Peptides against a protein of PDB entry 7AL2. Designs and how they scored, part 31

Target 1, 85 residues: chain A of PDB entry 7AL2
Amino acid sequence: YEIMLIRPKTIDDINYVVDQVLEESNPVILDLSFLEKESPANFKLAGEKIKQMRSNYGAEALLLSRCNDKNLIIIAPKGVSLVRK

## One batch from the design tools (peptide; made by RFdiffusion4, then SolubleMPNN)

Design b2_p14_8_s4 (from b2_p14_8, 9 letters changed)
Fold by OpenDDE base, seed 5:
Structure b2_p14_8_s4 (fold): chain B 85 residues (1-85), chain A 14 residues (1-14)
Amino acid sequence: as target 1 above (85 residues)
Amino acid sequence: DELDYVLEVSKTEF
C-alpha cells in the first residue's frame, strides 16, 4: 500500500480520501484545518465520512496533531493497524 | 500548501 498525504479543500478532495481508504486500501494522513476554518459544512461532511468508514468498513482514525492551523489525522483501512510504541 | 507533520497519536472523536 501507499500512504497518501492531503489537505482537503473541496468535496472532491473529501471523496478522494474515501476512495483511497476504501477502494485503494491506502492509509491517508490528512490535515482538516482548511475545511475546519473555511467550510463548516464540508468539515462536517468529512467527519461524517470518517465515521462511516470506521463504523461500516472497519477503518481506524487517530489524531496525530492538533493546534492552531493544524488538524492532522491518519485514517487506516481495515487490515492496517495503528500502533503507538 | 505545505504540511508540517508532528506525530503524537491519540484517538479522534470521529
Scores: peptide ipSAE 0.032, ipTM 0.618, DockQ to the pose 0.202; fails the geometry check
Fold by OpenDDE base, seed 3:
Structure b2_p14_8_s4 (fold): chain B 85 residues (1-85), chain A 14 residues (1-14)
Amino acid sequence: as target 1 above (85 residues)
Amino acid sequence: DELDYVLEVSKTEF
């Protein structure tokens, strides 16, 4: 598999993340800081998509970094485990 | 826009 990196800015970007996780089975490291600041509606949409992937498809999501300028999350598809040492 | 990742892994509320 591949690990995808993205800072979503549009609905197309959000759908790209969903496609990568569910259809391509690729982990995605994403920065939600742009949506959080510029589009509350699309930020909420992104969160809903993440919840759906976790609840319905066995995806795992972890917060990597949260500060004023960053909101970094990794989403792993079912079968790719995230392990903290 | 460059993305730099400093890992502080924890569960997200999503």
Scores: peptide ipSAE 0.032, ipTM 0.612, DockQ to the pose 0.202; fails the geometry check
Fold by OpenDDE base, seed 2:
Structure b2_p14_8_s4 (fold): chain B 85 residues (1-85), chain A 14 residues (1-14)
Amino acid sequence: as target 1 above (85 residues)
Amino acid sequence: DELDYVLEVSKTEF
């Protein structure tokens, strides 16, 4: 698998993340800070999509870093386990 | 506009 890195800015970017996780089985490290600042509606949508992937498809999502200018999350598809040592 | 990833893994609210 590949690990995808993206700072989504549009609905198309959000759908790209969903496709990478569910169809390509690729983990995605994403920065939600743009959506959080510029589009509350799309930020909410991104959150709902992440919840759906966790609830319905066995994806895992972990916060990697949160500060004033970044909101970094990793989403791993089912079969790629996020393990804390 | 380069992303700087500093990993501090914790459970997200999503």
Scores: peptide ipSAE 0.033, ipTM 0.616, DockQ to the pose 0.201; fails the geometry check
Fold by OpenDDE base, seed 1:
Structure b2_p14_8_s4 (fold): chain B 85 residues (1-85), chain A 14 residues (1-14)
Amino acid sequence: as target 1 above (85 residues)
Amino acid sequence: DELDYVLEVSKTEF
C-alpha cells in the first residue's frame, strides 16, 4: 500500500480521502486545519465521513497533532494496523 | 503546505 498525504480544501478532496481508505486500502495522513478554519460545514462533513469509515468499515483514525492551524489525523484501513510502542 | 506531524498518536473524537 501507499501512504497518502493531503490537506483537504474541497468536498472533492474529502471524497478522495474516502476513496483512498475504502477502495484503495491506503492509509491517509490528512490535515483538517483548512476546512476547520474556512468551512465549518465541510469540516463537519469530513468528521462524519471519518465516523462512518470507523463504524462501518473498521477503519481506525488517530490524532497525530493539533495546534494552531494544524489538525493532523491518520486514517488507516482495516487491514493496516496502527501500533504505539 | 507540507505536513509536519508530531508523533503523539491518540484516538480522535471522530
Scores: peptide ipSAE 0.033, ipTM 0.624, DockQ to the pose 0.205; fails the geometry check

## One batch from the design tools (peptide; made by RFdiffusion4, then SolubleMPNN)

Design b2_p15_1_s1 (from b2_p15_1, 7 letters changed)
Fold by OpenDDE base, seed 3:
Structure b2_p15_1_s1 (fold): chain B 85 residues (1-85), chain A 15 residues (1-15)
Amino acid sequence: as target 1 above (85 residues)
Amino acid sequence: SLLDEYKEYGVEDAN
């Protein structure tokens, strides 16, 4: 598999993330800082998509880092394990 | 808070 990196700005970008996790089974490292600052509606949509992927398909999601200019989350499909040591 | 919202979405805090 591949690890995808994206800072989504549009609904198309959000749907791209969903396709990568569910269709391609690729982990995605997200920076949600743009949506958080510029579009509360699309930020909420992104969160709802994460919840759906977790609840319906067994994806996992971890917040890696949050600061003034970044909001980093990794989303992994069920077949990829995220382990904290 | 953001962490509360992420918790609702199933995003766990790695830190």
Scores: peptide ipSAE 0.653, ipTM 0.929, DockQ to the pose 0.897
Fold by OpenDDE base, seed 2:
Structure b2_p15_1_s1 (fold): chain B 85 residues (1-85), chain A 15 residues (1-15)
Amino acid sequence: as target 1 above (85 residues)
Amino acid sequence: SLLDEYKEYGVEDAN
């Protein structure tokens, strides 16, 4: 599989993340800092999509880092386990 | 807080 990196700015970007996780079975490292700052509505939408992927498809979501400029989250599809050492 | 929001979506904190 491939690991995708994206900083979503639009709904299309959010849907791209969903497609990568559910259709392509690729983990995605995404930075939600843009949506958090510029579009609270789409930030919420992104969160809802993450919840749906977890609840309905067994995806995992882990916050890697947060600061003023980045909110890095990894979303892993079912079959790719995120393990903390 | 941000962490509270992420918790609602099931995003765990690695830190």
Scores: peptide ipSAE 0.653, ipTM 0.929, DockQ to the pose 0.925
Fold by OpenDDE base, seed 4:
Structure b2_p15_1_s1 (fold): chain B 85 residues (1-85), chain A 15 residues (1-15)
Amino acid sequence: as target 1 above (85 residues)
Amino acid sequence: SLLDEYKEYGVEDAN
């Protein structure tokens, strides 16, 4: 598989993330800082999509880093486990 | 907080 990197700005970008995780089975490193700052509605939508992917498809999501200009989250499809040592 | 909101979506904190 491939690891995708994206800082989504639109609903199309959010749907791209969903397609990568569910259809392509690719983990995605996601920066939600743009949506958090510029679109509360789409930020909430992104969160709801993450919840749906976890609840319905067994995806995992982990916050990697939060700072002034980045909110980095990794989303892994079922079959790719995220392990902390 | 943002962390509380992420937790509601099932986003765990790696830190």
Scores: peptide ipSAE 0.651, ipTM 0.929, DockQ to the pose 0.917
Fold by OpenDDE base, seed 1:
Structure b2_p15_1_s1 (fold): chain B 85 residues (1-85), chain A 15 residues (1-15)
Amino acid sequence: as target 1 above (85 residues)
Amino acid sequence: SLLDEYKEYGVEDAN
């Protein structure tokens, strides 16, 4: 698999993330800082999509860092294990 | 807080 890195700015970007996780089975490292600042509605949408991927498809989501204009989250599809040591 | 919101979506804190 590939690991995708994206800082989504539009709904199209959010849907791209969903496609990568669910259709391509690729983990995605997200930076949600743009949406958090510029679009509360799309930020909420992104969160809802994460919840849906987790609840319905067994994806896993982990906050990597929250500081200084960075909201880094990794979303892993079912079959890719995220382990904290 | 943002962390609380993430928890609601099932985003766990790695730290």
Scores: peptide ipSAE 0.652, ipTM 0.929, DockQ to the pose 0.917

Design b2_p15_1_s2 (from b2_p15_1, 6 letters changed)
Fold by OpenDDE base, seed 5:
Structure b2_p15_1_s2 (fold): chain B 85 residues (1-85), chain A 15 residues (1-15)
Amino acid sequence: as target 1 above (85 residues)
Amino acid sequence: SLLDFYKESGIELLE
């Protein structure tokens, strides 16, 4: 698989994340900082999509880092395990 | 808050 990196800015970007996780079975590291600051509606939508992927498809989501200019989250498809040491 | 967002979305916290 591939690990996709994206800082989504549009609904198309959000849907791209969904496609990568569900259709391509690729983990996605995404930075939600743009949506958080610039589009509360799409930020909420992104959260809803993450919840849906977890609830309906067994995806896993983990916050990697939150700082002033970053909100980094990894979403892994069911077949990819996120392991903490 | 962001914390509420993570909890609602089911995003686990590493930090």
Scores: peptide ipSAE 0.746, ipTM 0.938, DockQ to the pose 0.919
Fold by OpenDDE base, seed 1:
Structure b2_p15_1_s2 (fold): chain B 85 residues (1-85), chain A 15 residues (1-15)
Amino acid sequence: as target 1 above (85 residues)
Amino acid sequence: SLLDFYKESGIELLE
């Protein structure tokens, strides 16, 4: 698999994340900071999509870091485990 | 809040 990195800015980007996780089975590291600042509606949508991927497809979501201008989340498909040490 | 967002989305916190 590949690990995708994206800072989504549009609905198309959000759907791209969903496609990568569910169809391509690729983990995605995404920075939600743009949506957080610029589009409350799409930020909410991103959260809903993450919940759906977890609830319906067994994806896993983990906050990696949040600071001044970053909101980094990793979304892993069911076949990729995220392990804390 | 962002904390509420993470909880609602089911995003676990590493930090």
Scores: peptide ipSAE 0.746, ipTM 0.938, DockQ to the pose 0.927
Fold by OpenDDE base, seed 3:
Structure b2_p15_1_s2 (fold): chain B 85 residues (1-85), chain A 15 residues (1-15)
Amino acid sequence: as target 1 above (85 residues)
Amino acid sequence: SLLDFYKESGIELLE
């Protein structure tokens, strides 16, 4: 698999993340800071998509870092384990 | 709040 990196700005970007996780089985590291700042509606949508991927497909989601201009999250498909030591 | 967003989405916190 590949690890995808994206800072989504549009609904197309959000759907790209969903396709990568569910169709391609690729983990995605995404920065939600643009949506958080510029589009409350699409930020909420992104959160709903993350919940759906977890609830329906067994994906995992982990906050990596939150600072002034970053909201960095990794989403992993069910076949890829996120392990904290 | 962001904390509510993480809780609702089920995003685990590393920090």
Scores: peptide ipSAE 0.746, ipTM 0.938, DockQ to the pose 0.928
Fold by OpenDDE base, seed 4:
Structure b2_p15_1_s2 (fold): chain B 85 residues (1-85), chain A 15 residues (1-15)
Amino acid sequence: as target 1 above (85 residues)
Amino acid sequence: SLLDFYKESGIELLE
């Protein structure tokens, strides 16, 4: 698989993340900072999509880092395990 | 809050 990196800005970008995780089985490292700052509605939508991928398809999601200009999340498809040691 | 967002989405916290 590939690891995709994206800072989504639009609904199309959010749907791209969903397609990468569910259709391509690729983990995605995404920076939610643009949506957080610029679009509360699409930020909420992104969170709902993450929940749906977890609940319906067995994806996992983990916050990697949050600072003034970044909100980094990794979302992994089922079969790619995120392990904390 | 962001904490509420993470909890609602089911995003685990590394930090």
Scores: peptide ipSAE 0.744, ipTM 0.938, DockQ to the pose 0.900

Design b2_p15_1_s3 (from b2_p15_1, 5 letters changed)
Fold by OpenDDE base, seed 3:
Structure b2_p15_1_s3 (fold): chain B 85 residues (1-85), chain A 15 residues (1-15)
Amino acid sequence: as target 1 above (85 residues)
Amino acid sequence: SLEDFYKESGIEDAD
């Protein structure tokens, strides 16, 4: 598989993330800082999509880093294990 | 809040 990196800005970007995780089975490293600051509606939508991927398809989601300029999250499809040592 | 967002989405804290 491939690991995708994206800072989504639009609904198309959010749907791209969903396709990568569910259809392509690729982990995605997300920076949600743009949506957080510029579009509360799409930020909420992104969160709903993450919940759906977890609840319905067994994806995992971890917060990697949160600071003034970043809201960094990794989403992994079922079968890709995220392990903290 | 961000904390509410993480809780609702089910995003776990790696730290």
Scores: peptide ipSAE 0.738, ipTM 0.942, DockQ to the pose 0.872
Fold by OpenDDE base, seed 2:
Structure b2_p15_1_s3 (fold): chain B 85 residues (1-85), chain A 15 residues (1-15)
Amino acid sequence: as target 1 above (85 residues)
Amino acid sequence: SLEDFYKESGIEDAD
């Protein structure tokens, strides 16, 4: 699999993340900082999509880093285990 | 808040 990196800015970007996780089975490292700052509605939507992927498809989501300029999350599809050492 | 967002979406803290 490939690990995708994206800082989503639009609904299309959010849907791209969903497709990568559910259809391509690729983990995605995403920075939600743009949506957090610029679009509360799409930020909320991103969260809802993450919840749906977890609840309905067995994806996992972890917060990697949080600071003023970044909100880094990794979303892994079912079958790719995120293990904390 | 961000904490509410993480809780609602189910994003866990990797620390």
Scores: peptide ipSAE 0.740, ipTM 0.942, DockQ to the pose 0.866
Fold by OpenDDE base, seed 4:
Structure b2_p15_1_s3 (fold): chain B 85 residues (1-85), chain A 15 residues (1-15)
Amino acid sequence: as target 1 above (85 residues)
Amino acid sequence: SLEDFYKESGIEDAD
């Protein structure tokens, strides 16, 4: 598989993330900082999509880093295990 | 808050 990197800015970008995880079975590292700051509605939508992927399709989501200019999350499809050492 | 967002989305903390 491939690991996709994206900083989503639009609903199309959010749907791209969903497609990568569910249809392509690719993990996605996404930076939610743009949506967090510029679009409360789409930020909430992104969170809802993450929950749906976890609840309905067995995806996992992990916070990698949070600072003033980044909000990095990894979303892994079912079959890709996220392990902390 | 961001903490509420993570809880609602089910995003776990790697730290």
Scores: peptide ipSAE 0.740, ipTM 0.942, DockQ to the pose 0.907
Fold by OpenDDE base, seed 1:
Structure b2_p15_1_s3 (fold): chain B 85 residues (1-85), chain A 15 residues (1-15)
Amino acid sequence: as target 1 above (85 residues)
Amino acid sequence: SLEDFYKESGIEDAD
């Protein structure tokens, strides 16, 4: 698999993340800071998509880093294990 | 809030 890195800015970007996780089985490292600051509606949508991927497909989501200019999250498909050591 | 967002989305803290 590949690890995708993206800072989503549009709905198309959000759907790209969903496709990478569910169809390509690739983990995605997301920076949600743009949506958080520029589009409350799409930020909410991103959260809903993350919940759906977790609830319906067994994806896992972890917050990696949070600061003023970053909201870094990893979304992993069911086949990829995220382990804290 | 962001905390509400994480809880609702089910995003766990890696810390």
Scores: peptide ipSAE 0.739, ipTM 0.942, DockQ to the pose 0.903

Design b2_p15_1_s4 (from b2_p15_1, 5 letters changed)
Fold by OpenDDE base, seed 2:
Structure b2_p15_1_s4 (fold): chain B 85 residues (1-85), chain A 15 residues (1-15)
Amino acid sequence: as target 1 above (85 residues)
Amino acid sequence: SLMDFYKEWGVEDLN
């Protein structure tokens, strides 16, 4: 698999994340900082998609970093385990 | 808050 990196700005970007996780089985490291600041509605939509992927498809979501103008989350598809040491 | 959203969405906090 590949690890995708994206800072989504549009609904198309959000749907791209969903496709990568569910259809391509690729983990995605995404920065939600743009949506958080520029589109509260799409920010919430992105979160709802994360919840759906987790609840219905066994995806896992983990906050990697929250700092200046960054909101980094990794979403792993079922079968790719996120392990903490 | 952002953390409230994370809790709602099931995003675990690494830190």
Scores: peptide ipSAE 0.710, ipTM 0.935, DockQ to the pose 0.951
Fold by OpenDDE base, seed 5:
Structure b2_p15_1_s4 (fold): chain B 85 residues (1-85), chain A 15 residues (1-15)
Amino acid sequence: as target 1 above (85 residues)
Amino acid sequence: SLMDFYKEWGVEDLN
């Protein structure tokens, strides 16, 4: 698999994340900082998609880092485990 | 808060 990196800005970007996780089975490291700042509606949409991927498809979601400029989350498809040392 | 959203969405916190 590939690990995809993206800072979503549009609904198309959000759907791209969903496609990568569910259709391509690729983990995605995404930065939600743009949506958080610029589009409350799309930020919420992204969160709803994350919840749906977890609840319905067994994806995992983990907050990697949060600061003023970045909100990094990794979404892993079922079959790719996120392991803490 | 942001963390409230993440908890609602089931995003675990590494830190």
Scores: peptide ipSAE 0.708, ipTM 0.934, DockQ to the pose 0.961
Fold by OpenDDE base, seed 3:
Structure b2_p15_1_s4 (fold): chain B 85 residues (1-85), chain A 15 residues (1-15)
Amino acid sequence: as target 1 above (85 residues)
Amino acid sequence: SLMDFYKEWGVEDLN
């Protein structure tokens, strides 16, 4: 698999994340800072997609960092485990 | 708050 990195700005970007996780089974490192600042609606949409992927498909989501102007979250498909030491 | 959204979405906090 591949690890995708993206800072979504549009709905197309959000859907791309969903496709990567559910269709391609690729983990995604996501920066939600743009949506958080520029589009409350799309920020909420992104969050709803995260919830759906977790609830319905067994994905995991973890907040990596929130500092400065970044809001970093990793989303892993069911086949990839996030392990904390 | 942002943390409220994370809780709702099920985003775990690493820190």
Scores: peptide ipSAE 0.710, ipTM 0.935, DockQ to the pose 0.938
Fold by OpenDDE base, seed 1:
Structure b2_p15_1_s4 (fold): chain B 85 residues (1-85), chain A 15 residues (1-15)
Amino acid sequence: as target 1 above (85 residues)
Amino acid sequence: SLMDFYKEWGVEDLN
């Protein structure tokens, strides 16, 4: 599999993340900083998608880093384990 | 808060 990196800006980008996790079984490292600042509605939508992927498909989501200009989250599909050291 | 949203969505905190 591949690890996808994206800073989503549109609904199409959000749907791309969903497709990567659920259809392609690729982990995604995403930066939500753009949506957080520019579109509260799409930020909430992204969160709802994360919740759905977690609750319905067994995906895992982990906050990697939050700072002034970044909001980094990794989403792993079912079968890919996130391990903390 | 932002962290409240993440908890609601099931996003775990690395720390």
Scores: peptide ipSAE 0.709, ipTM 0.935, DockQ to the pose 0.970

Design b2_p15_2_s1 (from b2_p15_2, 10 letters changed)
Fold by OpenDDE base, seed 5:
Structure b2_p15_2_s1 (fold): chain B 85 residues (1-85), chain A 15 residues (1-15)
Amino acid sequence: as target 1 above (85 residues)
Amino acid sequence: MSLDEEEEEYGISRL
């Protein structure tokens, strides 16, 4: 698999993340800071998609970093386990 | 092993 990197700015970007996780089985590291600041509606949508992927498809989501202008999350498909040491 | 669930609104665990 590949690890995709994206800072979503549009609904198309959000759907790209979903496609990568569910269809391509690629983990995605995404920065939600743009959506959080610029589009509360799309930020909420992104969160709902993450919840859906977890609940319905066995994906995992982990907050990597939350600081100034970063909201970094990794979403892993069911076949890739996220482990905390 | 798996991540502990420190989930907020969307069930996102924390490092």
Scores: peptide ipSAE 0.289, ipTM 0.770, DockQ to the pose 0.421; fails the geometry check
Fold by OpenDDE base, seed 3:
Structure b2_p15_2_s1 (fold): chain B 85 residues (1-85), chain A 15 residues (1-15)
Amino acid sequence: as target 1 above (85 residues)
Amino acid sequence: MSLDEEEEEYGISRL
């Protein structure tokens, strides 16, 4: 698999994340800071998609970093385990 | 350390 990196700005970007996790089984490291600041609606949509991937497909989501200009999250498909040591 | 309401709603754990 590949690890995808993206800072989503549009609905197309959000759908790209979903496709990567569910169809390609690729983990995605994403920065939600743009959506959080510029589009509350699309930020909420991104969160709902994360919840759906977790609830329906066994994906995992982990907050990597939170500061003024960053909201870094990793989304892993069911076949890729996130392990904390 | 604690998750806010939004993070809990979407099921995002903290590192």
Scores: peptide ipSAE 0.300, ipTM 0.788, DockQ to the pose 0.622
Fold by OpenDDE base, seed 1:
Structure b2_p15_2_s1 (fold): chain B 85 residues (1-85), chain A 15 residues (1-15)
Amino acid sequence: as target 1 above (85 residues)
Amino acid sequence: MSLDEEEEEYGISRL
């Protein structure tokens, strides 16, 4: 698999993340900081999509880093395990 | 709703 890296700015970018996780089975490391600052609606949408991927498809989501200018999350498809040591 | 609460609601675990 490939690990995709993206800082989504549009709904199209959000849908790209969903497609990568669900259709391509690729983990995605995404920075939500742009949406968080510029579009509360799309930030909420991104969160809803993450929840849906977890609830319906067995994806896993982990916050990697959070600060004023960064909201870094990894979304892993069911076939890729995130393990904490 | 705080950002932390939203992330928890959406099921995003923390390191």
Scores: peptide ipSAE 0.306, ipTM 0.792, DockQ to the pose 0.945
Fold by OpenDDE base, seed 4:
Structure b2_p15_2_s1 (fold): chain B 85 residues (1-85), chain A 15 residues (1-15)
Amino acid sequence: as target 1 above (85 residues)
Amino acid sequence: MSLDEEEEEYGISRL
């Protein structure tokens, strides 16, 4: 698999993340800071999509970094385990 | 609701 990196700005970008995780089985490191600042509705939508991927497909999500200008999250498809030591 | 609470609601755990 590949690890995808993206800072989503549109609904198309959010759907791209979903496609990468579910159809391509690629982990995605995404920065939600643009949506958080510019589109509360799409920020909420992104969260709902993460929940759906977890609930329906066994994906995992982990916050990597949170500061004023970054909201970095990794989403891993089922079969790629995020392990805490 | 805070962003932290929203992230927790959607199942995003912290390091």
Scores: peptide ipSAE 0.307, ipTM 0.793, DockQ to the pose 0.905

Design b2_p15_2_s2 (from b2_p15_2, 9 letters changed)
Fold by OpenDDE base, seed 2:
Structure b2_p15_2_s2 (fold): chain B 85 residues (1-85), chain A 15 residues (1-15)
Amino acid sequence: as target 1 above (85 residues)
Amino acid sequence: MSLDEEEEEFGIERL
């Protein structure tokens, strides 16, 4: 698999993340800081999609870093485990 | 959105 990197800015980008996780089974490291600042509605939508992927498809989500300029999250498909050491 | 709200809404854990 590949690890996708994206800072989503549009609904199309959000849907791309969903497709990568569910259809391609690729983990995605995404920065939600743009949506959080520029589109609260799309930020909420992104969160809802993450929750749906977890609830319905066994995806896992982890906050990697949060500051003023970054909101980094990794989303892993069911076949990829996020393991804490 | 606060971290707590984000965790609740998104269902994410913190590193």
Scores: peptide ipSAE 0.290, ipTM 0.801, DockQ to the pose 0.862
Fold by OpenDDE base, seed 4:
Structure b2_p15_2_s2 (fold): chain B 85 residues (1-85), chain A 15 residues (1-15)
Amino acid sequence: as target 1 above (85 residues)
Amino acid sequence: MSLDEEEEEFGIERL
């Protein structure tokens, strides 16, 4: 698989993330900070999509870093495990 | 949205 990197700004970007996880089975590292600041509606939509991927397809989502400037999350498709030490 | 709200609503676990 490939690991995709994106800072989504539009609904098209959100749908791209969904396609990468569900159709391509690629993990995605995404920064939600733009949506959180500029579009609360699309930020909420992104979160709903993450929840749906987890609930319906067994994806996992992990917060990598959160600060004033970043909201970094990894979403892994089923079959790619996120493991802590 | 707070970190707690994001985790609760979206199911994003903390590192």
Scores: peptide ipSAE 0.335, ipTM 0.820, DockQ to the pose 0.855; fails the geometry check
Fold by OpenDDE base, seed 3:
Structure b2_p15_2_s2 (fold): chain B 85 residues (1-85), chain A 15 residues (1-15)
Amino acid sequence: as target 1 above (85 residues)
Amino acid sequence: MSLDEEEEEFGIERL
């Protein structure tokens, strides 16, 4: 698999994340800070998609870092485990 | 401890 890196800005970007996790089985590290600041509707949509991937497909999601300019999350498909040491 | 709104909405845990 590959690890995808993206800062989503559009609905197309959100759908790209979903496709990478569910269809390609690739983990995605994403920065949601643009959506959080510029589009509350698309930020909510992104969150709903993450919740759906967890609930329906066994994906995991973890907050890596949050500050004023960053909201970094990793989403892993069911076949890739996120392990804390 | 209560989760914040983002954690509840996204279903994410903190590192």
Scores: peptide ipSAE 0.286, ipTM 0.785, DockQ to the pose 0.641
Fold by OpenDDE base, seed 5:
Structure b2_p15_2_s2 (fold): chain B 85 residues (1-85), chain A 15 residues (1-15)
Amino acid sequence: as target 1 above (85 residues)
Amino acid sequence: MSLDEEEEEFGIERL
């Protein structure tokens, strides 16, 4: 698999993330900081999609880093385990 | 959104 990296700015970007996780089975490292600041509606949408992928498809989501200019999350498809040491 | 709200709403675990 590939690990995709994206800072989504549009709904199309959000849907791209969903496609990568569910259709391509690729983990995605996602920076939600743009949406959080510029589009509360799309930020909420992104969160709903993450929750949906977890609930319905067994995806995992983990916060990697949170600061003023960064909201980094990894979303892993069911076949890829996120393990903490 | 607060970090706690993000975790609860989106189901994103904290590292």
Scores: peptide ipSAE 0.315, ipTM 0.813, DockQ to the pose 0.871

